Peptides against a protein of PDB entry 4QMF. Designs and how they scored, part 174

Target 1, 175 residues: chain A of PDB entry 4QMF
Amino acid sequence: ESSFMTLFPKYRESYLKTIWNDVTRALDKHNIACVLDLVEGSMTVKTTRKTYDPAIILKARDLIKLLARSVPFPQAVKILQDDMACDVIKIGNFVTNKERFVKRRQRLVGPNGNTLKALELLTKCYILVQGNTVSAMGPFKGLKEVRRVVEDCMKNIHPIYHIKELMIKRELAKR

## One batch from the design tools (peptide; made by RFdiffusion4, then SolubleMPNN)

Design b2_p30_7_s2 (from b2_p30_7, 12 letters changed)
Fold by OpenDDE base, seed 5:
Structure b2_p30_7_s2 (fold): chain B 175 residues (1-175), chain A 30 residues (1-30)
Amino acid sequence: as target 1 above (175 residues)
Amino acid sequence: SDDEIILQAILDLGGEEELNKLLEELEKIR
């Protein structure tokens, strides 16, 4: 039987505790067992004898990964759907200067969050910027674009360039 | 609309000049 475990930061504990019954119920539909360990600060998912789809455990793994990175449950649970993929992009290692990191990360969000929203719309993805990671959920093609934009932003390529590019690409695709 | 949100983002980031450039490019495609 397969199992996966992820640690979560302490500040997520209260939230995870409040939604864990919902997590359990969602995973029970697939006969995946789960455990929330508040002492260790971990979430575990595992197959059972009744698990039918062997691939669902990987989606369960992704679910707890997303939850650990502050993705809300109503969004994260969508990963269990067949047509939904996700990516957790590590952004903390692109720059050493903390101030530079913060500035570049903020560019992903932009004024009033409009940059991020534009990216979400253009890629048809959900995107959450949190700490040293960017979590994204959506179609594979969209996720690929999100990763490119996110990583380039951390490499000091402003998202405006990519937003324009994506808009143009979208228009071209309509032809 | 979704397009309006995106265009507003461009305006916020690059101003009228960048917005106009994009609109011109889109017009060429359409």
Scores: peptide ipSAE 0.613, ipTM 0.945, DockQ to the pose 0.865
Fold by OpenDDE base, seed 2:
Structure b2_p30_7_s2 (fold): chain B 175 residues (1-175), chain A 30 residues (1-30)
Amino acid sequence: as target 1 above (175 residues)
Amino acid sequence: SDDEIILQAILDLGGEEELNKLLEELEKIR
C-alpha cells in the first residue's frame, strides 16, 4: 500500500472543508482513500485493497498538492485524467527582498492578467500564481516551458522575451 | 482570438515597437 500526505496553510482550511466531499467522491471512483485532518492541517491519500491501478495514487498525491496550493477543485481534479500533468513551482527562494519578489511575481501576471493568459495559451497550460508557488497543469512539454518562464522571471528575465520566443517557435512548428 | 490576446499582451508589455518587431519576424517565417 502507498500513502501520501500534504500539509496545507491555515487560510485554505475553510475552502478545503467545503469541497472535501467532492474530493472523496472523485477518489472513491479509483478506490483511493483520503483524509482531511483539520487539527494537523493535512490531507492524506492512500491506496486500498480495492485499488485497481496502483499508479493512480501518484495522481491523487498531485491532487492534494494542487489543492494545498490554492488550485480550485474543479481544475485540480482534472489531474486524475491520464493526459494531464502538473507542476508546483516554488518561487519564494529566488529573491530574498520582499519588494523585489512581489515585483517579479507581478510581472508573471502582468496588467489585467494578460501576461499569464498569454503564457497559458502558448503552453496550453492552466497557471495559477499564488503566494510562494506557481501551480501549472497541462501537457508535459507545456509544463516544461512554464517552469522555464516562471523561474527566469524570478531571475529578472522579463516574460515578454519568452512570450515572443514561444510565438516564434509556434509559427516555426507550423512549417 | 487567442493570437489577439497574446499580441495584446506583448503590446501592453513592450509597446507598439515590440509588437511590430515580432510581427516582422513572424512574417519572415510565413
Scores: peptide ipSAE 0.615, ipTM 0.946, DockQ to the pose 0.866
Fold by OpenDDE base, seed 3:
Structure b2_p30_7_s2 (fold): chain B 175 residues (1-175), chain A 30 residues (1-30)
Amino acid sequence: as target 1 above (175 residues)
Amino acid sequence: SDDEIILQAILDLGGEEELNKLLEELEKIR
């Protein structure tokens, strides 16, 4: 039997308590057990003797990982779908200067969030920029693209170039 | 539409110049 645990920041506690019954219900469908430990500040998922699909525990692992990084439950729970993958991209170590970090992180979002939305559309991913991480959910190909754009942005390559490239690629794919 | 959102993003980030460059490239493909 397999188990995975993730820690969550204190500011997520209230929300996680609120949705934990929903988490339990979603995982119960797959016979995955879960525990919310408010003292430790952790979430745990584990297989049971009734777990049929051995791969689902990995998705459950990803679920709690996403929840820990502020992805809302209605979105995070989609990770349990067969065609859905995720990535949590750490962005906090690319830049030492706080102001520069904030500026580059903001570039990912853009005015009115349109940059982020464009990236989501072009990659067919959900993308959440929060704190020192970017969480993404979607197809593997899209996730690979998201990671590239995100990391490049933190390396001072503006997302506009990638957006244009992705748009061109999309058009080429229609041929 | 999705395209409108994307094009608006390009416009917001790079202005009309970048948008026009993109449109020209897209036209070459189409």
Scores: peptide ipSAE 0.617, ipTM 0.946, DockQ to the pose 0.909
Fold by OpenDDE base, seed 1:
Structure b2_p30_7_s2 (fold): chain B 175 residues (1-175), chain A 30 residues (1-30)
Amino acid sequence: as target 1 above (175 residues)
Amino acid sequence: SDDEIILQAILDLGGEEELNKLLEELEKIR
C-alpha cells in the first residue's frame, strides 16, 4: 500500500486545521486515509484495504501538495476529478537577485491581475502565484503552456509574447 | 467578457500599439 507526505509552512497551519474535516470527507469517498500532523507540520495520504482505484492515491498526493502551496480547498479538491491535472512550478531558482525575482514574478500577475487572468483563460487553467512557486490546475495541454510561460517569464521573456501567441492559436483553432 | 480581459492584458503590457497589432492579425484570420 502507498503513502505520501507533504510538509507545509507554519503560516498554513490555521487554515489547514479549519478545512481538514472537508479534506477527510473528500478522500473518504475514495477510501483514502489522511493525517494532519501539526507537530511535524505535515499532511499524509495513504491507501487502505478498501481503496479500489490505484490511481486515486496519486491524486490525493497532488491534493495535499496543492494545499501546502496555498491553493484553497474548494479549488484544490477538484484535482480528484479524472480530467483534472496539476503542476507546481518552482520559480525561486531562476534568478539569484531578490529584486529581479520579485519584478519578474510580478510580470506574471500584471496590473490588477489581468495578465494572470488572461493566461488562465487562454490555457483553461487555474493559476496561483505564491512565494517561490506557481500552482496550476487544468488540462495537460494547458498546463504545459502555463509552465512554458512561467519559466520563460522568469528567464526574462515577457508574458505578452505568449499571450499574443495563445490568442492567435485560439483563433486559428476555431477554423 | 473573456476577450476583453485578454485584450486588456495586452494593452497593459504592450500599449495600444501591441493591441492594434494583435487585432490586425486576428482580423486576417477571421
Scores: peptide ipSAE 0.615, ipTM 0.945, DockQ to the pose 0.915

Design b2_p30_7_s3 (from b2_p30_7, 13 letters changed)
Fold by OpenDDE base, seed 3:
Structure b2_p30_7_s3 (fold): chain B 175 residues (1-175), chain A 30 residues (1-30)
Amino acid sequence: as target 1 above (175 residues)
Amino acid sequence: MDEEIILQAIYDLGGEKELNELLKELEKIR
């Protein structure tokens, strides 16, 4: 038997309560049990005796991790698909100055969210910038690129460099 | 449409200079 637990911030409680039946239903299809503990502020997933795929518990773990970091359920639940991977990138420790942190985080998003959208397109990933984390979902290669761009951005390397490079790489790949 | 979004992002971040630089590089590949 395997189990994983993830804590979630208080501001997610209302939403998680709203969608928890959907979470339960999605995991039931894989015979994974789940528990929402509102007192502790935690989500737990567990294998059952009927769990067939032993690897699915890891995806369930990732599901609750994504939900804890504000990824909406319709997107997060896609992690249960075989071809979908995810990454939760902690960005809060790269910069101690709050203002500088906010500025660098905003660079990932850009005007009208176009920078973020460009990154999503080029990496074929879903990307959510929220609080002190960036959550990404997609192919492994894309996720690797996302992490590099995100971390570099927090290290004061502007995303434009990576976007240009990714665009060039995409063009080269067409040949 | 995808390319348009990406090019807009480049322009937003680096202006016409960076956009033109990218376009020139892409032209060399195409």
Scores: peptide ipSAE 0.604, ipTM 0.946, DockQ to the pose 0.956
Fold by OpenDDE base, seed 1:
Structure b2_p30_7_s3 (fold): chain B 175 residues (1-175), chain A 30 residues (1-30)
Amino acid sequence: as target 1 above (175 residues)
Amino acid sequence: MDEEIILQAIYDLGGEKELNELLKELEKIR
């Protein structure tokens, strides 16, 4: 028997309450139990005696991790699919100056979110920038690329360099 | 459509100069 717990910030409570029945239903298909603790502010997932695939608990762990970081349920639940992976990238410790942090984080999003959208398209990933983390979902190769771009951006390497590189790589792959 | 979005992003970040440089590089590959 295995269990995992994650804490969530208070501002997520209302949303998590509204979707928790859907979370329960999705996990029930895999015989994974789950608990939403509003007092502690935590989500827990655990295997049961009926759990067929023991590895699914790790995906359930990732599901609640993504939900805690503001990924919406319709997207987060895709983590239960075999071909889907995720990464939660901590960006808050790269820069101590708050203004510089906000500026570099905004570079990932860009005007009208177009920079982020371009990165999503090129990596075949979903990407959400929220607070001190960037959540990504997609193929392992794409996730590796996302992490590199995100961390480099926080290290003051502008995303345009990586976007151009990825575009060229994509074109070369068509040959 | 996807390519257009990416090219627009490049333009937004680097302007016409960066966009044209990328397009030239892509033309060499195609």
Scores: peptide ipSAE 0.596, ipTM 0.945, DockQ to the pose 0.950
Fold by OpenDDE base, seed 4:
Structure b2_p30_7_s3 (fold): chain B 175 residues (1-175), chain A 30 residues (1-30)
Amino acid sequence: as target 1 above (175 residues)
Amino acid sequence: MDEEIILQAIYDLGGEKELNELLKELEKIR
């Protein structure tokens, strides 16, 4: 049997409690067991004797990872689909100065969230900026692009450069 | 609709200059 555990921050506890029945139901379809431990602040997924697809446990692992990083359940549960991948990008280690970190993180979002929306459209990904992580869901190619833009932004390369580049690439691909 | 959102984002970040530069590049491709 295979199992994976992830810790979640205290501020996620109330939400996770409200959606845990939905998590259980979604994983039951694949015969994956799950446990929410409120004392430890952890989520666990594990295979059972009835688990048919051995690879689904990795998707279940990703599900609880996404939930721990504030991705809402209706979006996170899509990770169980075969064509959906995810990435949790740690951004907290690129900059030591807190103010600089906050400013660079804000650049990813932009005014009214328009920068982030543009990136989502161009990469065909869902992107959530929360705390010290950026969570992304989508095709592998798109995820690679998201990671590049996110990391470059934390390295003080403004996202506008990448948005323009991706727009041009998209237009070229229509030929 | 999607293109309009992206172009608006470029304008918000870089102004008319950056938008026009992008539009010129796109016109060369189209």
Scores: peptide ipSAE 0.603, ipTM 0.947, DockQ to the pose 0.884
Fold by OpenDDE base, seed 5:
Structure b2_p30_7_s3 (fold): chain B 175 residues (1-175), chain A 30 residues (1-30)
Amino acid sequence: as target 1 above (175 residues)
Amino acid sequence: MDEEIILQAIYDLGGEKELNELLKELEKIR
C-alpha cells in the first residue's frame, strides 16, 4: 500500500469540509481511499486492494497538495487527468524582507490581475498565487516557463520582460 | 482576444512605449 499525507492551514478547514464528499467521490472512481482529519489538520490518500493504476496515487497526492494551497476543487481535480501536470513553487525564501517579498509577489499578479492572466495565456497554465507558494497546473513545458518567470520575479526581474519574450517566442513558433 | 489581453497587460505594466516596442518586434516576425 502507498499513502501520502499533507497538512493544511486552519483557514482552509471550512472549505475542505464543504468539498470533501466531492473529493471522496472523485478518488473512489480510482479506488483511492482518502481521509480528512480535522483534529490534525491533514488530508490523506491511500491505495486500496482494488486500486488498479499504481500511478494514480501520485496524482491523488498532488490533488491534496493543491487543495492545501488554496486551489479550488473544480480546478485541482483536473490533476487526475492524464494530460495534466502541476507544480507548487515555493517563493518564500527568495527575499528576507517582508515588504520586498510582498511587492515582488504582487508583481506576479499585476494591476487587475492582468500580469497573471497574460502568463496563464502564454503558458497555457492555470496559476494561483497564494501565501508563500505559487501553484500551477498545465502542460509540462508551460510549467517550466511559469517556474522561470515566478522565480525570476522573486529575484527582481520584472514579469513584463518575460511576457514580451514569451509573446515573441510564440510568434516565432507559428512560423 | 487572447492577444488583446496580453497586449493590454504590457501596456498596463510598461505603457505605450513598451507596447509599441513589442508590436514592432512582432511585425518583424510576421
Scores: peptide ipSAE 0.599, ipTM 0.946, DockQ to the pose 0.837

Design b2_p30_7_s4 (from b2_p30_7, 13 letters changed)
Fold by OpenDDE base, seed 1:
Order: sequence, then C-alpha cells, then structure tokens
Structure b2_p30_7_s4 (fold): chain B 175 residues (1-175), chain A 30 residues (1-30)
Amino acid sequence: as target 1 above (175 residues)
Amino acid sequence: MDEEIILQAIYDLGGEKELEELLKELAKIR
C-alpha cells in the first residue's frame, strides 16, 4: 500500500476543513483513502485494498499538493482526470531582495490579472500565483511553457516577450 | 473572445507600439 503526505500552512486550515468532505467523496470514487490532520497540519492520501488503479495515488498526491498551495477544490480536483497534469513552480529563490521579488511576481499577474489570463489562454493552463510558488494545471506541453515564462520572469525577462511569442506560435499552428 | 483578452494584455504591458508590432507580425502569417 502507498501513501503520501503534505503539510499545509495554518491559514489554509479553515478552507480545507470546509471542503474535506468533497475531497473524501472525490477520492472515494477511486477507493483512495484520505486523512486531514489538523494537529499536525497535514493531508494524507493512501491506496486501499480496493484501489482499482494504483497509479491514481500519484494524482491524489498531486491533489493534496495543489490544495496545500491554495488551489481551490473545484479546480484542484480536475487533476484526477487522465488528461490533466500539474506543476508547482518554486519562485522564491530567484531573487533575495523582497521588493524585487514582489515586483517580478506582480509582472506575472499584471494589471487586473490580464497578463496571467493571457498566459492561461495561450498555454491552455490554469495558473495560480501564491506566495513563493506558482501552481499550474493543464496539458504537459502547456505546463512546460508556463514554467519557462514564470522562471524567466523571476530572472527579469518580462512576460510580454513570451506572450507575443506564444501568440505568433499559435497563429503559425493554424496553418 | 480569447484573442481580444490577449491583445488587451499586450496593450496593457507595452502600449500601442507593442500591440501594433504584434498585429503586423500576425498579419504576415494570416
């Protein structure tokens, strides 16, 4: 039997309590057991003797990882679908200066979140910027593009360059 | 439309100049 555990920050506790019955129900469909430990501040997923597809435990692992990083349940639960992958990109170590970090992180979002929305559309991914990580969900090819844009942004390459490039690539692909 | 959202984002980040440059490049492809 396989199990995975992830810790979550205290500020996430209230929300996780609210949606945990939904998490349980979603995982029960795959005969994956789950535990929310409020004392430790952890989520655990486990295969059971009735688990039909043992590989689903890896998706369950990803589910709790996404939930710990503030991805809302209605979005995070889509990770259980076969065509959905995810990535959690650590962005906190690219710059030491906090102000510079905040500015570069804000460039990913842009005015009214439009930069992020454009990137989501071009990569066909869901993207959430939270704290020192960016969580993304979507097709594997799109996730690779998201990681490139996110990391380059933290390296002071403005997302506009990549958005233009992706738009041009999309147009070329229509031929 | 998805394209309108993307073009608006380009405009927000780079202004009219960047938008026009992109549109010119797209026109060459279309």
Scores: peptide ipSAE 0.615, ipTM 0.948, DockQ to the pose 0.878
Fold by OpenDDE base, seed 5:
Parts: C-alpha cells; structure tokens; sequence
Structure b2_p30_7_s4 (fold): chain B 175 residues (1-175), chain A 30 residues (1-30)
C-alpha cells in the first residue's frame, strides 16, 4: 500500500493541530488514512484496504504538501477535486544573494498584493508566496503560466511584462 | 471588476505610461 510523508516547519504546528480533524474527515471520505506526528514534525497519508481510487493518494500527497507550505486548509482541500491541480515552485535557488532574493520575491506580490492578485485573475489560479516556495492551485494551463512568471521574476524579469502579455493574450483569445 | 484590478496593478507597477500603452494595445484588438 502507498504512503507519502512530508515535513512541516515548527511554526505550522499550532495551525495543523487545529485543522487536523478536518483533514482526517476529508481524507476518510476516500478511505485514506493520515497521521500528524508532532515529535517528528511530519504529516503522513496512506492508502488502506478500503481505498477504492488509487489515484486519490497522489492528491492526498499534494494536500499535505500544500499544508506544509502554509496554504490554508479550506483552499488546500480543494486539491482533492478532480478538476484541481497544484504546483509548488521552489524559488530559493535562483538567487544566492539574500537581499536580491527578497526583493525579487516581493515583486511577485507587489504593492498591496495587487501584482499577485492580477496574476491570479489572469491565470485563474490561487497563488501563495511563502518562504522559499510559491504554491499555486488551478487549471494546468494556468499553472504553467504561473510557473513561467514566477521563475522569470526570480531571474530579474519584472512581472509587469508578463501581466501585460497575459492581458493581451486574453483579449486575443476572445476573438 | 477583474479588469479594473489588473489595470490598477499595471498602474501601480509602471504608472500612467504603462497603463496607457496597454490600453492602446487592447483597443487595437477590441
């Protein structure tokens, strides 16, 4: 039987404890077992003899991955839906200089979070920038676009260029 | 409403110049 485990940062412990009953209930509907290990700081999901859909374990894996990266449960649990995909983009390895990293990461968010919101609207994705990762949820096409914009931003291509491009592409697609 | 949010983001990032440029390009398509 299949099993997946992910570690989570200590600062997520209190939140995860609070929502773990909800996680358990959501996964129980699919006969997926789960364990929160507060000593190790890990979450585990595993199939059982009653698991009917073998593919759901991969979605459960994604669920705990998203939760570990600070995605709130009400959003993260949507990954269990058939029409929802996700991506966790590692951004910490593009720039070695800490100050440049912080600056470029902040560009993704923008003033008042408006840059991020614009990207979410244009890609039809949920996007969360946290630490060394960007978590995204949505359609595959949108996720591909998010990854491009995020990685390019870390490569010093300002998101404004991509936002303008996406707006134009959206308008062209209406024709 | 969604378009307004995006246009505001463009303005915040690039100012009036960038916004006007985008609007001109969109007008050519519409």
Amino acid sequence: as target 1 above (175 residues)
Amino acid sequence: MDEEIILQAIYDLGGEKELEELLKELAKIR
Scores: peptide ipSAE 0.616, ipTM 0.948, DockQ to the pose 0.871
Fold by OpenDDE base, seed 4:
Structure b2_p30_7_s4 (fold): chain B 175 residues (1-175), chain A 30 residues (1-30)
Amino acid sequence: as target 1 above (175 residues)
Amino acid sequence: MDEEIILQAIYDLGGEKELEELLKELAKIR
């Protein structure tokens, strides 16, 4: 039997408490046990003797990982679907200057969130920029593209170049 | 509608010049 644990920041505690019954119900359908530890600030998922699909524990792991990184439950729970993958991209280590970090992170979002929305549309992914991580959910191909754009942005390559590239690629694929 | 969102994003980031350049490139493909 397998178990996975993830820590969550204090500011997520209230939200996680409110949705934990929903998490439990979602995982119960797959006979995965889960524990919310408010003292430690952790979430744990575990297989049981009744767990049928051995791979579902990995998806459960991803679920709590996403929840810890501020992905809302209605979106995060989609990770339990067979065709859904995710990636949590750490962005906090690309720049040492806090102001520069904030500026580059903001470029991913753009005015009115339009840059991020464009990226979501082009990659067919859900993307959430939060703190020192970017969480993404979608097909593997899309996730690969998201990671490239995100990391390049933190390396001071503006997302506009990737958006143009992705638009062109999309148009070419229609042929 | 989706394309409009993307084009708006490009305009917001790069202005009219960048948008026009992209549109020209797309026109060559279409």
Scores: peptide ipSAE 0.622, ipTM 0.949, DockQ to the pose 0.915; fails the geometry check
Fold by OpenDDE base, seed 3:
Structure b2_p30_7_s4 (fold): chain B 175 residues (1-175), chain A 30 residues (1-30)
Amino acid sequence: as target 1 above (175 residues)
Amino acid sequence: MDEEIILQAIYDLGGEKELEELLKELAKIR
C-alpha cells in the first residue's frame, strides 16, 4: 500500500476543514483513503485493498499538493481525471529582494489578471499564483509552457514575449 | 472572446506598439 502526505500552511486550515468531506467523497470513488490532520497540519492519501488503479494514488497525491497550495477544491479535484496533469512551480527562490519578487510575481498576473488569463488560454491550463508557488493544471505540453513563462518571468523576462510567441504558435497550428 | 482577452493583455503589457507588432505577425500567417 502506498501513502503520501503533504503539509499545508495554517491559513488553509479553515478552508480544508470545510471541503474535506468533499475530498473524502471524491477519493472514495477510487477507493483511496484520506486523512486531514489539523494538529500536524497535514493531509494524507493512502491506497486501500480495494484500490484497483495503481496510478490513482499519484493523482491523489497531486490533489492534496494542489489543495495545500490554495487551489480550490472544484479545480483541484479535476486532477483525478486521466487527461489532467499538474505542476507546482516554486518561484520564491529566483529573487532575493522581496520588492523585486513581488513585482515579478505581479507581472504574471498583470492588470486585472489579464496576463494570467491570456497565459491560461494559450496554454489551456488553469494557473494560480499564490505566495511562493504557481500551481498549474492542464495538458502536459501546456504545463511545460507555463513553467517556462513563470520561471522566465521570475528571471526578469517579461511574459509579454511568451504570450506573443504562444499566440503565433497557436496561429501556426491552425494551418 | 479568447483572442480579445489575449490582445488586451498584450496591450496592457506593451501598449499599442506591441499589439500592432503581434497583429502584423499574425497577418503574415493568416
Scores: peptide ipSAE 0.617, ipTM 0.948, DockQ to the pose 0.945

Design b2_p30_8_s1 (from b2_p30_8 with E3K E4R Q11K E14K E19K E25K E29K)
Fold by OpenDDE base, seed 1:
Structure b2_p30_8_s1 (fold): chain B 175 residues (1-175), chain A 30 residues (1-30)
Amino acid sequence: as target 1 above (175 residues)
Amino acid sequence: MEKRIEELEKKLSKEEIEKIEEELKEIFKE
């Protein structure tokens, strides 16, 4: 039997309590057991004797990881799909200056979220910028592109540059 | 390639970035 545990911040507790029955139901379909520990502030997933595909536990692991990073359940649960992958990109260690960090993170989002939306569309990924992490869900190719853009953004390369490149590639592919 | 990107980034003015952002806004209205 395999198990994975993820801690979650206190501010996530109320939401997780609200959706935990849905989490349980989703994982029950795969005979994966789960536990929400409000005292410790943790989520645990584990295989059972009835788990048919042991590999699904890795997706369950990713599910609770995403939930801990503020991805809403209706989106996070999609990780259980065969064609869906995810990535949690740590962005908090690229810059020591808080103000600079905030500015670079904001560039990733852009005015009215348009920069992020453009990136999502071009990579076919869902992207959530939250705190010191960026959570992304989508195809592997798209995730690779997202990670590059996100990390470069934190390295002071404006996302617009990559977005333009992706746009050009997209247009060329349509012809 | 990363160095090249950095060089190109440094050449982008604030005004150019704003123009591109506006363009993106128009393209991705949906």
Scores: peptide ipSAE 0.031, ipTM 0.575, DockQ to the pose 0.099
Fold by OpenDDE base, seed 5:
Structure b2_p30_8_s1 (fold): chain B 175 residues (1-175), chain A 30 residues (1-30)
Amino acid sequence: as target 1 above (175 residues)
Amino acid sequence: MEKRIEELEKKLSKEEIEKIEEELKEIFKE
C-alpha cells in the first residue's frame, strides 16, 4: 500500500477541520483513505485494497499538498481530474533580503492583481501566491510557463516581460 | 547566451513596465 503525508501550518487547522468531510467523500470515490491528525498537524492519504487505479494516490498526494498551501478545497479538489496538473513552486530561497523578497513577490501580483490575472489567463492556470510558495493548477504546458515566470521574477526579471511575450504568442495564434 | 539574455531582460526600464501594466489593466480589466 502507498501512503503520503503532508504537514500543514497551525493557521490552516480550523479550515481543514471544516472541509475534511468533503475531502474524505471526494477521495472515497476513488477508494483512497485519508486521515487528518490535528495533534501532529498532518494530512495522510493511503491506497486501499479496493483502489482501482493505484496512480490516483499521486493526485491525492497533490491534493493534500495544495490544501496545506492554502488552496481552497473547491479549487484543490479539481486536481483529481485527469486533465488537471499542479505545481507548488518554492520561492523563499531565491532572495535572502526580506524586503527584496516581498517586493519581488508583490510584482507577481501587480496592481489590483492584474499581473497575476493576466498570467492566469494567458497560461490557462489557477495561481495562488502565498507565503514562500506559489501554487498553480492547470495544463502541463501552462504550468511550465508559470514556473518560468515565477522563478524569473524572484531572479529580478519582471513578470511583465514574459506576459508581453505570451500576449504576442497568443496574437500570432489567432492569425 | 542564456545569461546574456537574462541580463538584457533585467534592463527593462521601469517606465516600460508601467506602460505595459497599464495596457494589461485595460485589456484584462473586469
Scores: peptide ipSAE 0.029, ipTM 0.557, DockQ to the pose 0.096
Fold by OpenDDE base, seed 2:
Structure b2_p30_8_s1 (fold): chain B 175 residues (1-175), chain A 30 residues (1-30)
Amino acid sequence: as target 1 above (175 residues)
Amino acid sequence: MEKRIEELEKKLSKEEIEKIEEELKEIFKE
């Protein structure tokens, strides 16, 4: 039977402990078993004999991946819905200079988070910028746009230009 | 020099975001 494991950082441990019963309950509905290993710092999901939908294990895999990257449970659990997809974009390797990395990552968020909010609205995605990753949840088309903007930002293309482009496209689509 | 550039970038970004927000309000006006 299928099994997937994801490591999580130490700072995430306390939160994961508090919500793990909710994770278990959500996965039980699909007959997916799960284990939180606090010693190793890992989450595991696995199919059981009672798992009817073989594809749900992949969504369970995505769930623990999102949780490991600081996505709150009420948002992360939405990944179990059929129409919801996700992407975890690694941004830590685009630049070697730490200061430059921080600056470009901050551009994704923008003043008061307005840049990120604009991007979320235009792509119909949830987006969380945390550490060396950007987690996104939403429709596939929106996720593709998010990845493009995020990666280009780390390549020194300001998100504002993409946001303007998306706005223009949206306006044209209404005509 | 780097500090001055950063300040200019911040100001520019702020103004651009404000314009985008205004445009978004118009586009999403229902």
Scores: peptide ipSAE 0.025, ipTM 0.552, DockQ to the pose 0.107
Fold by OpenDDE base, seed 4:
Structure b2_p30_8_s1 (fold): chain B 175 residues (1-175), chain A 30 residues (1-30)
Amino acid sequence: as target 1 above (175 residues)
Amino acid sequence: MEKRIEELEKKLSKEEIEKIEEELKEIFKE
């Protein structure tokens, strides 16, 4: 049997409690067992003897990983689909200065969230900026672009530059 | 000092950023 565990922050506990029955039902369809441990602050997924697709455990792993990083369940559960991939990008280690970190993270979102929305549209990804991570869900090609933009942003390359580049590339692809 | 120079080189001009942001606003106005 295979199992995976992820820890979640305390502020996420109340939400996880409210949706855990839905998590259980979603995973039961694939004969994956799951456990929410409120004392330890962990989520666990594991295969059972009835698990017919051994690869689904990896998607279950990704599901709890996304949930731990504040992705809402209706979005996170889409990871169980065959064509859906995800990435959790750690952004907290690029800069030590808190003010600089906040400023660069805010650039990813932009005025009224327009920068992030543009990036989502251009990459065909869902993107959530939360705390020290950026969670993304979508096609592999799009995820690669998201990671590039996010990491470069934390390295002080403004996301607007990449967005413009992606727009140009899209226009060129129409020819 | 070298890191500061590198950071400056990675920044777009304020004018360029504002122009692109304005363009994005028009796109999302639709």
Scores: peptide ipSAE 0.030, ipTM 0.568, DockQ to the pose 0.074

